# Peptides against a protein of PDB entry 5HB3, part 78

Target 1, 150 residues: chain A of PDB entry 5HB3
Amino acid sequence: RQMQDRCMSEYNQRIRNAPEGSIDPFRMACYKIIGRCDLSNRSLDGLQTDVNDWIWLQFNLARETDRSLELAGESYGLAELQASIREIGLKHFPKTAAEDTNGSFGMFFYLQILAGMFEQAIAYLYPFSYVDAVHFAIALTYYGLLRPVD

## One batch from the design tools (peptide; made by RFdiffusion4, then SolubleMPNN)

Design b1_p20_4_s1 (from b1_p20_4, 15 letters changed)
Fold by OpenDDE base, seed 1:
Structure b1_p20_4_s1 (fold): chain B 150 residues (1-150), chain A 20 residues (1-20)
Amino acid sequence: as target 1 above (150 residues)
Amino acid sequence: SRDEEHELLYKLYLESLAKK
């Protein structure tokens, strides 16, 4: 808590008072990740990142254990992440194979798997690749992560 | 491809901003 408060103070001070372009983006990233500052902005400005970095960040920021230590307005856990993934899926990923122009369906499947949305992930993958969906379903069932429908 | 990855990243980034 003490560390978080200090990080938050420093983060806010720098965001408000530092000249534009003078802020070390890595330092700001540390404040965000370690101090959980400004969780409404789950991006790393000023850094060269790829989609994997973005994914990593989302899961790093998603915490269940210390919700009581966070500001009520900035709480971000697995449930919120799952909600975000659903929204992202609805807006930015193909719904059917016919809509798939760049093969991005696999990334959305991957996001859902990472977020523990196993049933939804399999259901989503099924129309794109029946064979792959079946294989993943078998594997997930074997490990007790997927509930088979009798 | 790199272009596809960048496009996806951009979409995800925009969605992240919309949560503010």
Scores: peptide ipSAE 0.035, ipTM 0.616, DockQ to the pose 0.090
Fold by OpenDDE base, seed 5:
Parts: structure tokens; sequence; C-alpha cells
Structure b1_p20_4_s1 (fold): chain B 150 residues (1-150), chain A 20 residues (1-20)
């Protein structure tokens, strides 16, 4: 708790007082990850990152915590992450095979699986690859992760 | 902020494809 408070204090101090371009992006990243500072901004500015880094960050920051205990009243859990993934899907990923020009449906399927959105993931995959959807459905059911409809 | 993150994700995804 004390460490988190210190991180928050230092983060706020730097974001407000440091000259533009003088902030160490790695330090700021540490404050964000360890101190859970500024959860409304779930990116690492000033760092060279890829999609894997982004994904890692989202899931790392997505914690189920008591909102009353969070500093500044911010909370970011799995539900919020799932909501974000749904929104990303609606905006950036193909809805049908006909819309898929880049083969990007697999990435959205992957994101949904990572977020535990199994039923939605299978439903999404089905029109793109029937065989794969069935295989994943069987596997997920076997491990008790998919709720089959009677 | 959410919209910006979504755009970033898509950009990062596209960049990842370009590197392959």
Amino acid sequence: as target 1 above (150 residues)
Amino acid sequence: SRDEEHELLYKLYLESLAKK
C-alpha cells in the first residue's frame, strides 16, 4: 500500500511538473504497472511497443479489485477489458468473411479467447472457419469453459 | 481515451503484420 501511494504521488508529480519530453518513459511505465496509476490511459507512451506488449499490458492491468480501495476511485477489471475488446471488435475487425481482407479475424478470435469470452469467440469464428470453430468448441467444452446450448 | 486505445491496438496489429 505504501509503495502504491508513493508511485501514485511520484507519477502525479512528474506528469504535472516535468518538462515536456524529459520524463523517462520506462519509469512512467513502472508507475503505471506497479502503482496502477492513470488506468484510464492503458498505453505506454514513448516506448516502442508491439501488439503483444499492448495485450500484455491490458491483461496485467485488468485486476478484480475493490473499487473502494483503488486510488482516485479508478477500477479496471476483466469486465472492463471484455467491454473494450467488444468495442475493438465492432470498430476494427471484420464481421463476416466477405469483409475480411487481411485475415484479421484470427486476431479478434484470439483476443476474445484470452479474455474468457468463449461463447462469443466461437460464434465469431464460425462464419470464418466452420471446422476450426467446431474444433475449438469441442476443446473448450471438454475443459468446461464453454457452456453448450441444449 | 478508449477510442485512442482501440486505434492504437489496430495500428500495432498492422505493424506486427508488416514485420513478418
Scores: peptide ipSAE 0.040, ipTM 0.591, DockQ to the pose 0.828
Fold by OpenDDE base, seed 3:
Structure b1_p20_4_s1 (fold): chain B 150 residues (1-150), chain A 20 residues (1-20)
Amino acid sequence: as target 1 above (150 residues)
Amino acid sequence: SRDEEHELLYKLYLESLAKK
């Protein structure tokens, strides 16, 4: 708590008062990840990142903590992450095989699996690859992660 | 914003494909 309070104070001070380009982006990233500062902005400005870095960041920031214990009323959990993934899917990923021009359906399937959206992931994969969808469904059911319809 | 994050993901994904 003391560390978090200090991080928030320093983060806010630097964001507001530091000249543009003078802030160490790695330090700001530490405030983001460790101090959980400014959770409404789940990106790392000023750093070279890729899609894997983005995915990693989303899952690390998505913590199931008592929201009352977080500073400034900021909260980000699994539910919010899942909601974000759904929206990403609607905007940026193909809905049918005919729309898939770059083979990106696998990435969205992967994101859904990582987020524990198993039923949605299988349903999404099914029109792209029936065989793969069935295999994943069997495996997920075996481990009790997929809830089959009775 | 959430929209900015979604756009960033798409951008980063496209960049990752271009590097392959």
Scores: peptide ipSAE 0.038, ipTM 0.582, DockQ to the pose 0.852
Fold by OpenDDE base, seed 2:
Structure b1_p20_4_s1 (fold): chain B 150 residues (1-150), chain A 20 residues (1-20)
Amino acid sequence: as target 1 above (150 residues)
Amino acid sequence: SRDEEHELLYKLYLESLAKK
């Protein structure tokens, strides 16, 4: 906790006082990840990142910690991440195969699986690839992760 | 493939900003 408080203090001081462009983006990333600073901004500014890095960051920041110890404005857990993924899906990913112009459906399926949204993931995949959806459904059911309707 | 990935990343980034 003391380390987290120090990270928060340093993060805030640098954001407020550092000249524009002088902040080491890696240092700021460390403060964000380790110190959980400024969780409303879940991006790593100034870093060259790919989709996998973004995904990793979202899940790393979405820790189910004791929310009672966090300020209400700085809480970010799995539920919030799932909500974000749903919103992203609605806005930026195809709903049907006919809408899929760039083959991005797989990424959204992957995001849903990572976020534990198994039923939704399978339902989403079904119109794009029936066979794959069935295979994943069987596997997820076998491991007790999917609750099929009777 | 890489360009498509970058476009997707950009979309995700924009969505993350909208929640600020």
Scores: peptide ipSAE 0.036, ipTM 0.615, DockQ to the pose 0.090

Design b1_p20_4_s2 (from b1_p20_4, 13 letters changed)
Fold by OpenDDE base, seed 2:
Structure b1_p20_4_s2 (fold): chain B 150 residues (1-150), chain A 20 residues (1-20)
Amino acid sequence: as target 1 above (150 residues)
Amino acid sequence: SREEEHERLYKLYQESLAKK
């Protein structure tokens, strides 16, 4: 808690006093990830990132809502991340094999798996790749991550 | 915003495809 308070203090001080763009982006990333500062901004400005970095950041910033003690004004947990993934899928990814022009279904499957949306991920993958869907379903079931319906 | 973040993700994905 003391460390978090110090991070927040330093973060606020630097934002107010430092010239725009003069702050080390890695330091800012530390304030965001470790210090939980300014969680409304979920991007790392000044850093070159890819989609994997984006997902990693979202997971690291996500916290279970049960800790009501987070003084951060906005809570972002796994449920919110899952909702975001769902919305991204609806907007940007193919719903059927016929809509898949660039093979992007795999990315959305991957995002769903990372977000723990296992049943939805398998259901989504099935029309695109039956074989892969079955293999993943078997594996996920074996590890107790998939809830098969009789 | 949440929507802007989604667009950022998709942009990053498109860029990743272009690099391969």
Scores: peptide ipSAE 0.193, ipTM 0.776, DockQ to the pose 0.738
Fold by OpenDDE base, seed 1:
Structure b1_p20_4_s2 (fold): chain B 150 residues (1-150), chain A 20 residues (1-20)
Amino acid sequence: as target 1 above (150 residues)
Amino acid sequence: SREEEHERLYKLYQESLAKK
């Protein structure tokens, strides 16, 4: 918490005294991740990133705490991330095998798994790959992450 | 915005596919 307070202080100071974009991108990332600064911008500008970096950031920015207790006054939980993934899926990923031209169903399955949307992930995967869906269902059940049907 | 971030993600994904 002390470090977070310091980050917020420095972030505010730099934002006030420097033009936008003049701050080192890595420093900005530190302020965002550690200091929880400017969480409305959930990207790391000026850094070369990929999908893995994006999802990593989203999880790091997600907090399971009361928003009123957040120093920055902004917080996002797992629920918000799951909502975002659902929205991304609806907009950009195939709903059926017939719609899948690039094999992108796997990525959306992956995102859902990472976000803990296990039942939805398996249900989504099933029409694309029955075998894979069954295998993942077995594995998730084994680890207690998927509720078996009685 | 959230929507812009979603578009960014998809763009990153497309770029990753292009590199493989």
Scores: peptide ipSAE 0.197, ipTM 0.779, DockQ to the pose 0.752
Fold by OpenDDE base, seed 4:
Structure b1_p20_4_s2 (fold): chain B 150 residues (1-150), chain A 20 residues (1-20)
Amino acid sequence: as target 1 above (150 residues)
Amino acid sequence: SREEEHERLYKLYQESLAKK
């Protein structure tokens, strides 16, 4: 908590007082991740990132913790991430195998799994790859992450 | 915005595909 508070303080100070572009992007990233500063901006400015970096960041920011412990106005949980992933899927990823041109269904499946959207992920994967969907369903069930309907 | 972030993700994904 002390570290987080310090990060918040430094973040606020730097964004107000430092010339634009003078702050170390990695330091700013630390403030965001550790201090949970400015969660409305879920990107890391000044850093070259890829999709893996993006999902890592979102997952870290989407803390599955007691929201009462979050700083006022700075809450971002798994539910919000799941909503975002759902929206991304609806907009950018194929809904059916017929729409799949580049095999991008796998990426959306992956995103859903990372976000704990297991039932939705399996349901989504099924029409694209029956075998894989069944295998994942079995595995998820085994580990208690998927509750099949009896 | 949230929408901009979603577009950013998709852009990053497309870029990753292009690198292959």
Scores: peptide ipSAE 0.198, ipTM 0.777, DockQ to the pose 0.762
Fold by OpenDDE base, seed 3:
Structure b1_p20_4_s2 (fold): chain B 150 residues (1-150), chain A 20 residues (1-20)
Amino acid sequence: as target 1 above (150 residues)
Amino acid sequence: SREEEHERLYKLYQESLAKK
């Protein structure tokens, strides 16, 4: 707690007093991830990142904790992340094979798997690739991660 | 905002495709 308070203090001082663009982006990233500073912004400005970095960050920032215990007063857990992935899928990824122009269905399948949305991931993959969907379903069932409907 | 973050993700994905 003391370390977090110190991080928050330093973060606030730097963001208010430092010239624009003069703050080390890696230091700011540390304040966000370790210090839990400014969680309303879930991106890392000034750093070159990719989609894997994005999802890694979302998982690290997700907490199942009472908002009263968070310095930022925010609550963001796995449920919110899963909701975000669903919304992203609805907006940006193909719903059917006919809509798939660049093979991006695989990426959305991947995101759902990472977020623990196993049943939804398999259901999504099925119309794109029956064989792959069956293989993943078998594997997930074997490890107790997929619940078949009776 | 939440919506802005979703758009950022998609942008990152598009950039990743462009690098291949």
Scores: peptide ipSAE 0.194, ipTM 0.775, DockQ to the pose 0.714

Design b1_p20_4_s3 (from b1_p20_4, 14 letters changed)
Fold by OpenDDE base, seed 1:
Structure b1_p20_4_s3 (fold): chain B 150 residues (1-150), chain A 20 residues (1-20)
Amino acid sequence: as target 1 above (150 residues)
Amino acid sequence: SREKEHELLYKLYQEQLAKL
């Protein structure tokens, strides 16, 4: 808690007082992760990132805590992440095989799996690749992560 | 905003695809 408070204080101070480009982006990332500062902005400015980095950050920031204990009145949990994934899917990924032009359905499937949206992920994959959907469904069921529909 | 984050993700994905 003490570390978190300190990180938040330093983060806010640097954002307000430091010239642009003078702040170490890695340090700012640390403040964001440890201090959970400015959760409305979950990007890492000044860093070269990819999709894996993005999703990694989301999971690190998405914590299941009592909202009343969150600093600065900000909360971000798994539910919010899942909501974001749904919105991303609706906006940027194909809904049907006919809409798929570049095979991007696989990425959305992957994101849903990472976010624990197993049933939705399988349901989404099924019309694109029946075989793959069945294989994943079997595996997820085996590990107790998927509830088969009776 | 959340919307900006979503756009960022999609941008990153497109960039990744371009590198393949």
Scores: peptide ipSAE 0.240, ipTM 0.813, DockQ to the pose 0.797
Fold by OpenDDE base, seed 3:
Formats: structure tokens, sequence, C-alpha cells
Structure b1_p20_4_s3 (fold): chain B 150 residues (1-150), chain A 20 residues (1-20)
């Protein structure tokens, strides 16, 4: 708790007092990840990141804790992340094979798998590649992650 | 805020595709 309070204090001080562009973006990232500072903004400004970095950050920041224990006053857990992935899919990824122009369906499938959305991921993949969908379904079932409807 | 995060992800993905 003392470390978090110190991180929050330093973070706020730097945001308010530091000249624009003078703050080390890696240090700010550390305050966000370790100190859980300013969780309302999950972007890492000034850093070159990719999709893997983004999803890693989301999982790292996601916590199923009591709202009273969170400094940000907002709760962000797996359910909220899954909702975000669904919305991203609806806006930015192909819904059918006919809409697929660059093979991006694989990335959305990957994001759904990482978020534990196994049934939805398989259902999404099936119209693009039924062979791959069947293979993943078998594997997920074997590990008890997919429940077949009897 | 949530919408901005979604747009950020999309931008990151487009940038990654452009490098390929």
Amino acid sequence: as target 1 above (150 residues)
Amino acid sequence: SREKEHELLYKLYQEQLAKL
C-alpha cells in the first residue's frame, strides 16, 4: 500500500509539473502497471506497442477485486475485457468469409481464445475454416475448456 | 474512453500489418 501511494503521488506530480514531452514513457508505464495509477486510461502514450502488448496490458490491469479496494474507483475485470473484445470484433473484424479481405479473422479468433471466449471463438472460426475450427474444438474439449451440448 | 481503446487497438493492428 505504501508503495502504491508513493507511485500515485509521483505519477500525479509528474503529470502536473513536468514539461510536455519530458516524462520518460517507460517510467509512466511502470506507474500504471505496478502502481495501478490512472487505470481509466489504459493506453501507453509515447511507446511503440503492438496488439500483443495491448492484450497483455489489458489482462495485467484486469482485476476481480472489491471496488472499495481499487484506487481508480472503477472495476475492470475479465467480463469487461470480454465485452470490449466483442465490441472490437463487431466494429473492426470480418463477420463472414465474404468480408475477409486481408485474413484478419485469425487475429480476432486469437483474441477470443486469449480472453477465454472458447465457444464464441470456435463458432466464429467455423465459417472461415471448418477444418481448423474442428481441430481447435477437439483440443479444447480434450482439456475441458469446451463443453459439448449433449 | 472505451471507444478510444478500441480505436487504438485497430490502429496498432493496422500498423503491424503494414510492417509485414
Scores: peptide ipSAE 0.221, ipTM 0.804, DockQ to the pose 0.741
Fold by OpenDDE base, seed 5:
Structure b1_p20_4_s3 (fold): chain B 150 residues (1-150), chain A 20 residues (1-20)
Amino acid sequence: as target 1 above (150 residues)
Amino acid sequence: SREKEHELLYKLYQEQLAKL
């Protein structure tokens, strides 16, 4: 807790006092990840990142913390991440095979799997690739991750 | 802020696709 408080203090000081563009983006990233500073902004500005970096960051920031202990009163957990993935899917990914022009359905399937949205992921994949959906369903069921509907 | 984050993800994905 002491370390977190120090990180937050330093983060706030730098945001307020540092000239624009003078802050080391890696240092700011450390404050965000370790200190959980400014979790309302879940991006790493000034860093070259890809989708994998983004999702990694989301998972690291999405922790079930007691809402009462978070200074910002903002709770960002798995449920919020899942909600975000749903919203992303609705806006940016194909809903049907007919809408898929570049095979992006696979990425959305991947994101849903990572977020633990197994039933939804399989249901989503099914119209794009029946065989793959069945294979994943079998595997997920085998590992106890998929709840079969009777 | 969430919407901006979602747009960022989509942009990152498009950039990744362009590199392939």
Scores: peptide ipSAE 0.226, ipTM 0.808, DockQ to the pose 0.787
Fold by OpenDDE base, seed 2:
Structure b1_p20_4_s3 (fold): chain B 150 residues (1-150), chain A 20 residues (1-20)
Amino acid sequence: as target 1 above (150 residues)
Amino acid sequence: SREKEHELLYKLYQEQLAKL
C-alpha cells in the first residue's frame, strides 16, 4: 500500500508538472502496473507493444476485488475485459468463414481463450475449423474449463 | 477510452500481420 501511494503521488506529480513527452515511458508503465494509476487509460504511451503485450497488460491491471476496495477509485476486472473482447470481436473479427479474408479468426479465438471465454471461443472456432474446435473442446473439458452441457 | 483501447488492439494486430 505504501508503495502504491508513492507511485500514485509521483505519477500525479509528473503528469502535472513534467513537460509533455519527457517522462520515461517505462517508469510510467511501472506507475500504472504497480501503482494502478489512471486505470481508465490502459495504454502504454511511448512503448512499442504488440497484441500479447496489450493482453498481458489488461490481465495485469484486471482485479476481481470489489470496487469499494480499489485504492485507485477505479475498477477493472475480468468481466470488463471479457466485455471488451466481445466488442472487439463484433467490430473487427469475422463471424463466419465466408467473412474471413485474412485468416484473423485465430486471433480472436486466442483472445477469447486467454480471457477464459472457453465456451464462446469453441463456438466461435467451430465454423472455421471444426476439427480444431473439437480438439480444444475435449481438452478444455478434460481440465474442467468447458461446460459442454450448455 | 474503451473504444480507443479496442482500436489500439486492432491496430497492433494489423501491424503484426504486416510484419509476417
Scores: peptide ipSAE 0.246, ipTM 0.814, DockQ to the pose 0.773

Design b1_p20_4_s4 (from b1_p20_4, 14 letters changed)
Fold by OpenDDE base, seed 2:
Structure b1_p20_4_s4 (fold): chain B 150 residues (1-150), chain A 20 residues (1-20)
Amino acid sequence: as target 1 above (150 residues)
Amino acid sequence: SQEEEHEKLAELYEKSLAAK
């Protein structure tokens, strides 16, 4: 709590008083991750990042906390992340094997699995690779992560 | 915004594909 309060205070001070583009991007990342500052902006400007960095950040920011405990009144949880992944999939990933030109279906499957969207992930994967979908379904069912549909 | 995050992911993914 003390660290969070400090981060929030410093973040607000920097945003108000620092020249544009003068703030250390790593410091901003710390304020965002630790202090949960400005959760409406989940991008890390000024840092070289990839898809793995993006998804890692989303999970770190997507905390299932009581909204009343959020200092900034901002909330971003797993449900919001899952919704975002769903929307991303609809816009940027192939919906059928016929639409798959770059083999990008695997990335969307991966994102869904990471986000705990197991049923949706398996359903999505099946038309692209039914063998893999079955294998994952068996494994997920074994661990109680996938609900069998009768 | 959520849209900006979606575009960010798309951009990062495209870059990753180009790097392979």
Scores: peptide ipSAE 0.161, ipTM 0.747, DockQ to the pose 0.805
Fold by OpenDDE base, seed 4:
Structure b1_p20_4_s4 (fold): chain B 150 residues (1-150), chain A 20 residues (1-20)
Amino acid sequence: as target 1 above (150 residues)
Amino acid sequence: SQEEEHEKLAELYEKSLAAK
C-alpha cells in the first residue's frame, strides 16, 4: 500500500508536469503495474509489446482483492476482465469453424481459460475441436474448476 | 477505454500472426 501510494503520487505529478511522451515508458509501466495508476488505460505506451504482454498486464491488473483499496475510477477486477474478453471474442474472434480462416479460435480459447471463463471456454472450443474440448473439460473438472452452470 | 483495449489486443494479435 505504501509503495502503491507513492507510485500514484509520482505518477500524478509526472503526468501533470512532464511534457507528453517525455516520461520513461518503463517507469510508467512500473507505475501502472505496481501503483495501479490510471487503470482505465491498461496498455503500456511507448513500449514494444505483443499479445502476451497485453494479456499479462490485464491479468496482473485484474485483482479482485484490491478493488476495495482502489479509487472508484481505478477499480478493475476479474469480472471486468472477463467482460472485456467476452466482448473481444464477440467482435474479433470466429464464432464457428467456418469463420475461422487463420486458426484464431485457439487464441480466444486461451484468453478465456486465462480469465477463468472455463465453462465458456469449453463451450466455445467444442465446435472447433470437440476432442480438445472434452480433454480440457475433463482436466478442468478434475481440478474443480469446471462448473456445470455458469 | 474498453474499446481501445479491445482494438489494441486485436492489433497485437494480427501482428503476432504476421510474425509467424
Scores: peptide ipSAE 0.167, ipTM 0.752, DockQ to the pose 0.812
Fold by OpenDDE base, seed 1:
Structure b1_p20_4_s4 (fold): chain B 150 residues (1-150), chain A 20 residues (1-20)
Amino acid sequence: as target 1 above (150 residues)
Amino acid sequence: SQEEEHEKLAELYEKSLAAK
């Protein structure tokens, strides 16, 4: 708590007093991750990141806290992340194999798996790769992550 | 915004494809 309060205080001071873009990107990342500062913007500006970094950040910022204690703008948990993944899928990823021109279906499958959307992930993968979908379904079922259908 | 984050992911993915 003390560290978070300090981070938030320093973050607010720097936003007010520092020239735009003058804050160390790594320090900004620390303020965001540890201090949970400015959660409305979950991007790390000034850092070279990839998709893995992005999803890692989303998970770290997502907290299942008591919603009654969080302001609406700060309420970001697993459910909100899953909703975001769904929306991303609808907008940016192919719905069918016929729409897939660059093999991007695998990334969306991966994101859904990471977000714990196992049934949806398998259902999505199935029309793109039957064999892979079956293999993943077997594995997920074996480990109790996928519920079999009767 | 959430939309901006979604676009950010899409951009990062496109960059990753280009880097392969």
Scores: peptide ipSAE 0.157, ipTM 0.742, DockQ to the pose 0.795; fails the geometry check
Fold by OpenDDE base, seed 3:
Structure b1_p20_4_s4 (fold): chain B 150 residues (1-150), chain A 20 residues (1-20)
Amino acid sequence: as target 1 above (150 residues)
Amino acid sequence: SQEEEHEKLAELYEKSLAAK
């Protein structure tokens, strides 16, 4: 916590006193990842990032910790990440094969799998690729990751 | 906000598609 307090202090001082864009974006990223500063903003401004960087950051920040030990007023865990993925899917990814103009269904399937949303991932993939959905379902069941259907 | 983060992901994804 002492380290977090120092990070927060330095973060706040730099945000207040430094001209916009003058702060090293890598240092700011360290304050966010290590110091867990300003977790309401889960992006890395000033750095070139891609979707893989985004999902990595989300998992890094979405940790189950004792809320009393965190300086951030809001908690962000796996459940919140899963909720975010679900909402992203509803807004930005195709729901049917007919809506898929860019072949992006695979990316959303991938994100759901990474987030541990196995049942939802299989259900989502099924209308796009029956064969693939069945194969993934078999594999996930074998490893005990897919819940039995009642 | 959560909505802002979702939009950022969408932007990153669009950029990735354009880069191919």
Scores: peptide ipSAE 0.155, ipTM 0.742, DockQ to the pose 0.788

Design b1_p20_5_s1 (from b1_p20_5, 10 letters changed)
Fold by OpenDDE base, seed 2:
Structure b1_p20_5_s1 (fold): chain B 150 residues (1-150), chain A 20 residues (1-20)
Amino acid sequence: as target 1 above (150 residues)
Amino acid sequence: SSRERDSEVFGKLLAEDLAK
């Protein structure tokens, strides 16, 4: 909490006193990750990132804690991330096996699993890889993460 | 929206990754 408060204070001071774009990107990243500052902008401008970095960032920014427990004025939780992943899926990933040209379906499956979207993930994977979908379904069911369909 | 921005950013990153 103390570190977060300090980050927020520094962030606010820099925003007020520094020209736009003059803030060190790494410092900005720290303010976002630790201080949860300006979570409406979840991009790290000025940093070279890849898809893995993006994934890492989103999941670190997403907090499982209730909004009531967050000191930050902006909340970004798992639900918001899940919604983002759904949208990403609709825009950037094949919806069916017939649409699969690049074999990218696995990445979307992965994103859904990470986000706890287990039922959707299995349902999505099934037409692409029956065997894999069944294997994951069994595993997820065993751990109580997938509800059996009656 | 922030979600739209996220999607755009991810889309670019995905495209770059697939191009490798």
Scores: peptide ipSAE 0.536, ipTM 0.923, DockQ to the pose 0.838
Fold by OpenDDE base, seed 4:
Structure b1_p20_5_s1 (fold): chain B 150 residues (1-150), chain A 20 residues (1-20)
Amino acid sequence: as target 1 above (150 residues)
Amino acid sequence: SSRERDSEVFGKLLAEDLAK
């Protein structure tokens, strides 16, 4: 908390005193991750990133906190990330096996699993890979993570 | 919205990844 407060303070000071885009991208990343600063922009501008970096960032930014206690600038939790993943799925991933042209379904399955969207993940994977879906379903059930899919 | 921006950013990154 102390570190977070310091980062937030520094961020606010720099934003007030520095031209837009003048903050070092790595420092900006630190302010976002540690200080939870400017979480409305969950991208690392000025850095060469890939999809894995994006995933890492989103999950580090997403915190499970009481929404009632969160400041407006800090309001980004798992639920919001899950909502984003759903939207990403609708926009960027095949919805059916027939739409699968590049085998990217696995990435969306992966995202859903990471986000704890287990039922949805299994349901999604099933038409693409029956065997894998069953295997994951068994595993998730074993660990008490999977509920019956409606 | 921030969610829409996230989706766009991810979409670009995904496209780049798939192109590799």
Scores: peptide ipSAE 0.532, ipTM 0.922, DockQ to the pose 0.842
Fold by OpenDDE base, seed 1:
Structure b1_p20_5_s1 (fold): chain B 150 residues (1-150), chain A 20 residues (1-20)
Amino acid sequence: as target 1 above (150 residues)
Amino acid sequence: SSRERDSEVFGKLLAEDLAK
């Protein structure tokens, strides 16, 4: 908590004193992750990132909001990330096997699994790969993450 | 919205990954 407060203070001071965009991207990442500063912008401008880096960042930012009166802009939890993943799915991933030209369906399945959207993930995977969907469903059920529907 | 920006950033990264 003390570290978070310090990061927030330093971030506010730097934003006021430094030209816009002059903050080191790595430092900005630290302020976002540790200090939860400016979570409205969840991209790291100025760093060469890939999809894995993006995934890592989003899940690190999606912390369980302690009931402390976090400013509305600082409340980024798992629910918000799940909503973002849903929107990403609608915009950037195939909905059916017929639409799958690049084989990217596996990435969206992976994102949903990481976000704990197990039922949706299995339902999504099923039309692309029946065998894989069944295998994952069995595994998730075994570990108690998927409720068997009677 | 912040979600729209996230989606756009991800979409670009995904496109780059698929092109590799």
Scores: peptide ipSAE 0.536, ipTM 0.923, DockQ to the pose 0.851
Fold by OpenDDE base, seed 5:
Structure b1_p20_5_s1 (fold): chain B 150 residues (1-150), chain A 20 residues (1-20)
Amino acid sequence: as target 1 above (150 residues)
Amino acid sequence: SSRERDSEVFGKLLAEDLAK
């Protein structure tokens, strides 16, 4: 908590006093991750990142906290992340096996699993790989993450 | 919106990853 408060204080001071783009990108990343500063911008500007870095960042920024306890604009939970993943799916991933041209369906399945969207993940995977979908469904059911149909 | 920005950023990163 003390570290977070310090980061937030330093961030606010630097935003007020430093010209735009003059802050070290790594320092900015620390303020964002530790201080949860400016969560409306969930990208690390000025850093070379890949899709894995993006995934890591989103899930580390997402918190299951009471929205009422966070400052306006600083609330970002699992529900918001899930909504973002749904939108990403609609825009950037094949909806059916017939639309699959690059085999990227696995990445979307992965994102849905990470976000706890288990039912949707299995339903999505099913037309691409029946066998894999069934095996994952069995495994998820075993661990109590997927509710079986009565 | 922030969600739209996230989607565009991810889309770019995904395209770069698939091109490797």
Scores: peptide ipSAE 0.541, ipTM 0.925, DockQ to the pose 0.848

